Peptides against a protein of PDB entry 6RGO. Designs and how they scored, part 343

Target 1, 392 residues: chain A of PDB entry 6RGO
Amino acid sequence: MALKLLGFNQDATCFSVISSNKGVTIYNCDPFGKCFELEKSTSNDEELDFLVEMLFSTSLIAVVDKTIGASKRKKLKIVNTKRKATICELTFPHEIMDVIMNRKIICVVLKSDQIFVYDISCMKLLRTIDVRGEKLKSTSKFRNSEAVGDIGVRVSLSTDNNSILCYSSYSKSDKENAPLNDIVVFDALKCIQINVLPAVHQSNIVCIACSPDGMLMATASEKGTIIRVFKTIDTENDEPILVNEFRRGSRPSRISEMKFNHDNTLLACVGESDTIHIFALPVTTTEADANEDDTLQQSSHSLSSSINGLQYISKGLANRFGKIIVSKIPTQSQQRHVAYIKIPENAKYRIGFPKDTTNTIHICGEDGNYLVYSIPRNEVGPCTLVKSNTFD

## One batch from the design tools (peptide; made by RFdiffusion4, then SolubleMPNN)

Design b2_p28_8_s2 (from b2_p28_8, 12 letters changed)
Fold by OpenDDE base, seed 2:
Structure b2_p28_8_s2 (fold): chain B 392 residues (1-392), chain A 28 residues (1-28)
Amino acid sequence: as target 1 above (392 residues)
Amino acid sequence: SKPVFEDPPEFTLSEEQQKELQELLSEK
């Protein structure tokens, strides 16, 4: 049976899958089991494709039927899973590419590179963001979005009520086919642009993750070799703050998903590689309660642990990034622990972090495995499998 | 030609739809 993963909800209490025979199924993680099923309405052997965004553990889902040939690819359905009924349906001018939400905001990304921002409580439109329109003043030749199938605007939203929206935008370069390599940080509630991070990668951004509190973002390009973590709101001398940079590997590989844990201490990434990578973020110690006394000379042992192509870039390479990103990498030699999970080759996996257990990660595969891993905090190594379930 | 951005659909919830949506948003 062909499974297609849709992903975890915001707190990893549920995940959604497409089953070719059943339609959309939502699983609860603990206790493990089916909590909702959306039956296939059509008898056709067409490959089912859906967007499904679930609001935490609530009975609220957003659904888009993306099945090829379906006139429904422009329709957003808001569904009550408890009563198994559509609350409302919105029809957009263009195909829906992505849908993200929290308890305040729902964002709809169109194939036109427009982002519609709604107040979820009343479905009132707060803002239309035209990611192309800012460039219409300089260069008439957009990439024909028809020819380069998978490169569009990427978005991520904070899961908190601050509703920090991060999206990819086109670089101001006068070059034909300018890359989607800028990031805009947007307050979705106030409808204000907070920050712009120019040229955060050399190629198009294909993956963005916002932290739950909206204070951090992670970015990856088409190459997927380097992941960068930035502050979203905070700037230093009006310049973007790079908090962390790490290498996933030397070989190009697409990153499909990244997520922060709920305390911003871990970032996980998954994609086309046989390995989920988890790395420790520097704890921003607010300088307030550092009482003077304990001069513990922690010797800077440069743990150049080359685990399977993960290299931490030490301080010395910061000078090769041109003047645009003031890398105050905090010189705090916080030992950055790296953890990993091996997954089957060519299996698509999705990741989620549960809220109550900051050292636990949930993963699910198109192979029908739901797995819970413990993440080592004080060592570099493999994650430990804690629970396993299967689904079909 | 100005790119005719089609205006977003004017969508208004009924009071019943809005009430149901608010009830679901209050779920934990």
Scores: peptide ipSAE 0.531, ipTM 0.851, DockQ to the pose 0.750
Fold by OpenDDE base, seed 3:
Structure b2_p28_8_s2 (fold): chain B 392 residues (1-392), chain A 28 residues (1-28)
Amino acid sequence: as target 1 above (392 residues)
Amino acid sequence: SKPVFEDPPEFTLSEEQQKELQELLSEK
């Protein structure tokens, strides 16, 4: 049977899959088992495609039927899994490309490069963000670029109640084909733009991850060779907005998903490569007052390779927003993974970090494997398989 | 042609739908 992975929920307690014969199935991770199914409405041999976003372990899911030929690609269904009933259905003017939610906000991304931000508690529209409209105000020529291929707006939302939304935006370049290489940081609750990170990559951004608390974000371009980690908020201190640059590999390979763990100490990435990479983030010790008590410094050798190499390139090359965010970091200062998982070639995998165990990662494959790995703390090396289950 | 972005759909929940949604948001 062909499986298609939809992904893990926010805390990796559940994952969702499409089975060609069954429709959408949601699995619980522990105890492992099927917890919900949406039956296929049609006997057609059409390749099923769905968006399913689950709100943590709750009975709330958002569903979009993206199946080709289905007149449902513009419809968002909010479903109660306990009642197996649709609570409400919203119809959008354009095809839904992505849906992301937390306990406060649901965001709907359209093929029109619009983001609709709703208060989830009442489905009230809070904001429409027109990512193309911002580009078009900067460019005199409306290109009907219907031919912006598989590169749409990417979004990520903090899983906490702060509801920090990060999205890719078009650079203000006078070139007719401006890349989606800017990042906007948006407070989805207050409907306020917090920050704009111009030209974070040279090519389109294809993957974004927000930290659970919304304080960090990770980005990858079409090349997928470099992952950059940024602070979402400008700190009052002269601290660089770019906090990390990681090298996934030397060969171009698409990154499909990135996730932070719940304490912002790890960043994982997965994609078209045979390897899931896990990177260590420097723990920003807030200098809490050093009161004298001799409590054993467990020397967590944070590989705080001080990024001493952020040469302040002189004030004269101010990008159009006055901030040079990405200096050419020398390839020697690029951190490698601290841990990895080998996966089958051509198998699509998804990743999730459980809340209760910061050194554990959940993965699931289109090969029907659900795997739990332990991440090594003190050594650079492979993750250890702790648990395995199969699904169909 | 100017890309005409269509306005967002006008949508309102009933009191019953809103109550059910709030009950689910209160789940752990």
Scores: peptide ipSAE 0.529, ipTM 0.853, DockQ to the pose 0.830
Fold by OpenDDE base, seed 1:
Structure b2_p28_8_s2 (fold): chain B 392 residues (1-392), chain A 28 residues (1-28)
Amino acid sequence: as target 1 above (392 residues)
Amino acid sequence: SKPVFEDPPEFTLSEEQQKELQELLSEK
């Protein structure tokens, strides 16, 4: 059967797939098995497309029928999976491109480059963010939305209650076609812009990941060769803090998904390449614990010694014109992957990090494989397969 | 062309819908 992956939930306890014959199926990861099925409402041989966002292990899902020609592409359904019933349906003026949620907020991204932010507890609209409208105060012509169908606003939301929303925005460029290469950090609860990271890549941002706690973000451009990790809230001299720069590869390849693990120690990325890459992040010692534990000099030559060469590149990325010149970051500071997983070429995979095991990654493929890998801590190398299941 | 700010869709939950949604949000 043709499978299409929708992805894992926030804690990788479940994943969702589209089956051409069944519609949407949600699988539980442990114990492995089907936990929900949404039957196909139409007998048409149309290629099924859906957005499905699941709220953790809850019975709440957000569903959008993205099937071509369907008027439903503008409709968000909130569904109770236990009852197999729609709680509510919202209709938007434009096609829904993405839906992201946590226990507090649901964000709906439209093809119009608008982000609708709702309080999920009552579905009250908190904010409409018009990513284009902010630029209309500048003389720059919009990218004709028709010609490049695959470049839109990207979003990521923290899974915590702080509800830090990161989204791609248009750079202030005198060029007719300014790229979506700024990042805005937004408090989705207070509806306040916290930070703006200008020109974090030279080309459009195609993938964003926010950390679970909202303190970090990862960004990748359409080139997909470099991943940058920034602090979301903190700034140094009013400049964005670049924590890491990772090299995924030398060849351009689209990154479709990135995720942090639950303790912000790992960043995984997947896309069109034959390889899932996992990067180690520096342990952010919270400044608080620096005072007490003077004593135990146990010589654990942990991999920390090779990471200590990450001087905070606190080199003020302020060019003379207030633009982050990311191109001046020495290529020598680019870290490689710590671990990797080989996947079949042309198989789309999705990734998730389970909460309870920070060195474990869940992956699923359109090939019908659900795989659990152990991530090596002390060595650079392949991940070890721990568990495998198949789905139809 | 003026940006057509399409007004956000008017949407209100019933008390029953809101209660059901809050019950699900309280799940683990």
Scores: peptide ipSAE 0.537, ipTM 0.854, DockQ to the pose 0.698
Fold by OpenDDE base, seed 4:
Structure b2_p28_8_s2 (fold): chain B 392 residues (1-392), chain A 28 residues (1-28)
Amino acid sequence: as target 1 above (392 residues)
Amino acid sequence: SKPVFEDPPEFTLSEEQQKELQELLSEK
């Protein structure tokens, strides 16, 4: 049967799948098993499509029926899984493209490039963000929405209560086809724009991940060869701080998902390639006071890559030809993965980091595999399979 | 013509719906 992956919840305690015959199924990771099902409401042989966002391990889910031909593609349902009941239903003017939430905020992304930000506790609208309206103010030219295929506004939300929202925005380039290659950092609670990162890639951003605390953001373009990690809030001389540049590969390949672990020490990415890549982030060694003399020479090969703070000021010198010159970060500053997982070719996988085990990654595939891997700390190499389960 | 981005319809939870939602948000 064709499975479609919806993904893991914020703490990787559950994952959601679409089964063509059953509808939406939610699995618990430990103990492994089915915990919720939303039955298929239609007998039609139509390919089922859904968005399901779960709030951690709670009985709260947001559901959108995206099935082709359905008027329901504009409807957000808030569902109590324990009661198997809809609490409320919101209708939007346009098709829902994405839904993200934490314990404070729910964000709804529309095909119109609008982001609706709600207080989840009362479903009060806090802000409408109009990404196209921002572009119009900068470029005066409308992008016809029809010609830009699978490229819409991308969003990521911090899982903490600070509710840092990162979203892709249109570059200020006078080109009719300005790419979605800027990032806006937004305080979703205060409804304030905190930062703007201009031209973080040369092409459209197709994947964003915010760290759980909202302090870091990872970005990938359509090319998917380079992942950039930035500070979200902090700036240096009013310029964006690039923390890391990772090279996934030399060949173009789409990245579908990225996630930070809960302590911001690891970034994982998955997509159309046969490989999940895991990158180490520099631990900000807070200089813990060098007082106590205890000589335990545990040869932690801390790969203290001395981040010589080469401020790659991305002087986006718009040269006379309207090319955004993203400063070519020297290939020498590009880090590789520290760990990897091989997955079947053309299998779609999702990733999640459990809260309690920062060196463990959960993955699930459209092949019906749920896998738990241990991430090596002291060596560069493959992850070790710890647990395997199957689902249908 | 400015694209009239329509705001979503005005939506208000009942007290019962809001109470249920707050109960779920208090789950671990």
Scores: peptide ipSAE 0.534, ipTM 0.854, DockQ to the pose 0.828

Design b2_p28_8_s3 (from b2_p28_8, 14 letters changed)
Fold by OpenDDE base, seed 4:
Structure b2_p28_8_s3 (fold): chain B 392 residues (1-392), chain A 28 residues (1-28)
Amino acid sequence: as target 1 above (392 residues)
Amino acid sequence: SKPVFEDPPPFTLSEEQQKILQELLSEK
């Protein structure tokens, strides 16, 4: 059967899949098994497409039926999985492209490049963000609506209650086809723009991940060769702080998903390549007062590459030709993965980090594999398979 | 003509729907 992956929930306790014959199935990771099933409403051999966003391990899901030909592509259903009942249904003017939530906020991304921000507790609209409208105010030029190819607005939301929303925006370049290469950081609760990161890549941003606490953000372009990690809120001299630049590879390959672990020590990425890459983030050791005494010389060769404070201010110098040149961080400062997982070529995988085990990653494939890997900390190398399950 | 991005139609939960939603948001 053709499986289509919807992804993990915020704490990787569950994942969602589409089965062509069954509809949407939610699996629990531990103990492994089906916890919810949404039957297909149509007998037709139509290719099923859905968005499903689950609120942690709760009985709350948001569902969009994206199946071709359906008017339902504009409808968001909030469902109680335990009661198998729709709580409410919202209808939007345009097709829903993405849905993301935490315990406070639900964000709905439309094909119109609008983001609707709701208080999840009452489904009250807090803000409409018009990403195209912000571009039009800055550039006076309409993007032809026909060039809405596979490149839309990307979003990520912190899983905490601070509800930091990161979204891709159009650059201020006078080009009619300005790329989606800016990032806006937004407080979704207060409805305030916190920060703007201009031209974080040379091409359109296709993947964003926010850290669970909302303090870090990872970005990847359509090239998928470089991943950049920024601070979301903090700035130095009103300029964005680049924390890391990671090299996934030398060849272009699309990144479909990125995730931080719960302590912001690891960033994983997956996409069209045969490899899931895991990168180590520098732990900002706050100098906790080194009280003197216990000299236990455990030679933990922590590869703490102390990235001493070379502020690579990526001054996006607009050259005289209106090209935003992201200052190339020297290739020597580009870190490689610390760990990896090999996956079948052309298999789509999704990734999740469990909350309780910061050195464990959950992955699931359209091949019907649910896999749990241990991440090595002391050496650069492959992850170790700990658990395997199959689903249909 | 400015593209009139229409806001979604005004949506309001009933007290019962809101109660059910608050119960679910209180789950662990």
Scores: peptide ipSAE 0.479, ipTM 0.860, DockQ to the pose 0.826
Fold by OpenDDE base, seed 3:
Structure b2_p28_8_s3 (fold): chain B 392 residues (1-392), chain A 28 residues (1-28)
Amino acid sequence: as target 1 above (392 residues)
Amino acid sequence: SKPVFEDPPPFTLSEEQQKILQELLSEK
């Protein structure tokens, strides 16, 4: 059967898939098995397309039918999976491109480059963010809607209650074709902009990940060769906002998904390449008072590769507040993956990190494989397969 | 023509829909 992956939930306890014959199926990861199904409403041999966002292991899902029919692509359904009932249906003026949620917030991304932010508890609209409108206030030239192509606004939301929303925005360049290469950091609860990271890549941002706590964000461009990790909030200390730069590869390849683990020690990426890459993040040692005594040499080889080599080359891109965000990091100082998983070249995969096991990664493929891997701690190398299941 | 992005019509949940939603948000 043709499978299409929708992805994991926030804690990787469940994943969702589209089966051409059945509709949407949700699987539980442990114990492995089918836990929910949305039956196909139509007997037509039309290629099924859906957005499904699940709220952790709860019975709450958001569903968008993106199959043929211009009216359905504009409808967000909130569904109770236990009752198999639609709680509510919202209709938008434009096609829904993405839906992301946590226990507090739902964000709906439209093809119009608008982000609608809702209080999930009552489905009250908190804010409309017009990403195009911000550009149009800076540039007098309207971009014709037809020239947007496959490049839309990308979003990521923290899985915690802080509800930090990171989204791609248009640069202030006078070019009619300004890239989506700025990042805005937004407090979705307070409806305030926290930060703006200008020109974090040279080309459009196609993938964003927010850490579970919202303190870190990762970005990748259309080239997918470099991943950058940033602090979302300016620290009072003169610490650089750019905390990591990772090299995925030398050849351009689209990154489709990135995820942080639950303790912000690992970043995984997947896409069109035959390889899932896992990167180690530097442990920010909070200087807890080093009281002298406990000599337990926990050889935590924290690869604190001190990025000593961020020479402030004076021509760095300043943030909206005059801070340099992106210096040209020399290609030699770019960190590589610490671990990897080989996947079939023609199979799309999705990734998730389970909450309770920070060195485990869940992956699922359009090949019908659900796989659990252990991430090596002490050596750069392949992940070890721990569990495998199949689904149809 | 300015692309007039219309806001979606104001949506209000019924008390029953709100209760069901709050029950689900309280799930672990």
Scores: peptide ipSAE 0.459, ipTM 0.845, DockQ to the pose 0.856
Fold by OpenDDE base, seed 2:
Structure b2_p28_8_s3 (fold): chain B 392 residues (1-392), chain A 28 residues (1-28)
Amino acid sequence: as target 1 above (392 residues)
Amino acid sequence: SKPVFEDPPPFTLSEEQQKILQELLSEK
């Protein structure tokens, strides 16, 4: 059967899939099994497409029927899965492109490059963000939204109550086709713009991940070769702080999803490649407990081993991007451990990090595999398969 | 003409809908 993955919830306790025969199915990860099914309302052999956003392990889901020809592509349904009942239905002026939520906020992204921010507790509109309207202050013609397919506004929301929203915006370049290569950081509760990160990539941003606490964000462009990690709120001399730059590969490949783990120590990415990559993030030791004298003489053993693929280009970027104050990441060769999972090249996978086990990753495939991997902490290498389940 | 992005019609939850939603938001 053709499966289409919708992804994991915020804590990777559940994942959702579209089955051509059944409609939407939500699986629980542990114990593994079906926890909810949304039956197909139509007998037509139309390719089913849905957006489904689940609020953690709760009975609350947001659903959009994206099926081609459906007048429903503008309708957001809030559903109680336990009662199998629609709580409410919102109708938008444009097609819904994405839906993201936490315990405080739900964001709806439209094909018009608008983001509607709601208080989830009462479905009150807090803010309409017009990503194009900010560009209308520049004389540049709109990109013909009809011709350039899958490139729209990307969003990510912190899973905590701080509700930090990161979204892609159009650069202020006088070019007719200004790329979506700026990032805006927005406090979704206060409805205030916190930060703007200009030109974080040379091409459109196609993937964004916010950390669970909203303190970090990861970005990838259409090239998918470089992942950048920034601080969201903190600035240095009013300039954005680049915390990390990772090389996924030398070959262009689309990144479809990125996730931080719950303690901000790992960043995973998945996409069109045969490999899930997991990058180690430096633990930001808060300067507070630096009192203890422990003179750990880390021995300088120069492991010169030519790992051909992952060149950490630490030194070189100082020259070409302007006054992005690359905070002096101490040129301590923090041996940033990298882990990986091999997946089938033609299978789409989704990723999630469970809350209780910071060194475990959940993955699911359109091949019907749900897999749990252990991530090596102190070495570079493959992840170890811990659990396997199948679904259809 | 400014493209009048019509805001979606003001959606108001009933008290019952709001109560059901608050119950679900209190789930762990």
Scores: peptide ipSAE 0.455, ipTM 0.847, DockQ to the pose 0.757
Fold by OpenDDE base, seed 1:
Structure b2_p28_8_s3 (fold): chain B 392 residues (1-392), chain A 28 residues (1-28)
Amino acid sequence: as target 1 above (392 residues)
Amino acid sequence: SKPVFEDPPPFTLSEEQQKILQELLSEK
């Protein structure tokens, strides 16, 4: 059967798939099994397309029927899975491109480059963000959005209650074809813009991930060769703080999804390549508990071991992107472990991090595999397969 | 042409819908 992956929920306890014959199926990860099925309402042999966003392990899902020819591509359904009932339906002026949520906020991204921000508890509209209209204050002509079907506004939302929304925006260039290469950081609860990261890539941003706490953001461009990690809120001299730069590969390849783990120590990425990459992040010690006392003189034995550790710090960023302060990555920069998972070529995979096991990753494929991997922490190498299940 | 931004459609939950939604948001 043709499977299409929708993704994991926020804590990777469930994942959603489209089956051509069944409609939307939600699987529980542990114990592994079907927990919900939304039957196909139409007998037509049309290729099914859906957006499904699940709120953790709750009975709450947001559903959009994106099937071609369906008048429903503008409708968001909020569904109770336990009752198999629609709670409410919202109709939008344009096609829904993405839906993201947490326990406080639901965001709806439209083909018009608008983001509608709702209080999920009452479905009250808090803000309409017009990613194009913010640029209308600059004399730059809009890119005719009709012609390039694959470049739209990308969003990510923190899974916590702080509800930090990161979205791609158009750069302030006088060029008619300004790229979606700026990032806006937005407090979705207070409806306040917190930060703007200008020109974080040379080309359009196609993937964004926010950390669970909203303190970090990862970005990838159409090239998908370099992933950048920024602080979302903190700035240095009113300039964005680049925490990490990772190289996924030498060849261009689209990144479809990125995820942080729950403690911000790992960033995973998946896409069109045969490899899921997992990058180690430095533990950002919050400066708070540096109590003065323990002067333990651990002798600085200068083991000048010439580990030709690939300084993935492209010296070229400082000169061309004049306003990205690479914060002095503390000399602990050397121990960036990278883990990987090999996946079948042309199989689309999704990734999720479980809350309780920070060294574990869940993955699922359109090949019908649900896999649990252990991530090595002290070495660079392959992840170890811990559990395997199949679905249809 | 000025991009015609359509205003968001007015949407209001009923008290019953809101209660059901709040119950689900309280699930673990």
Scores: peptide ipSAE 0.482, ipTM 0.857, DockQ to the pose 0.818

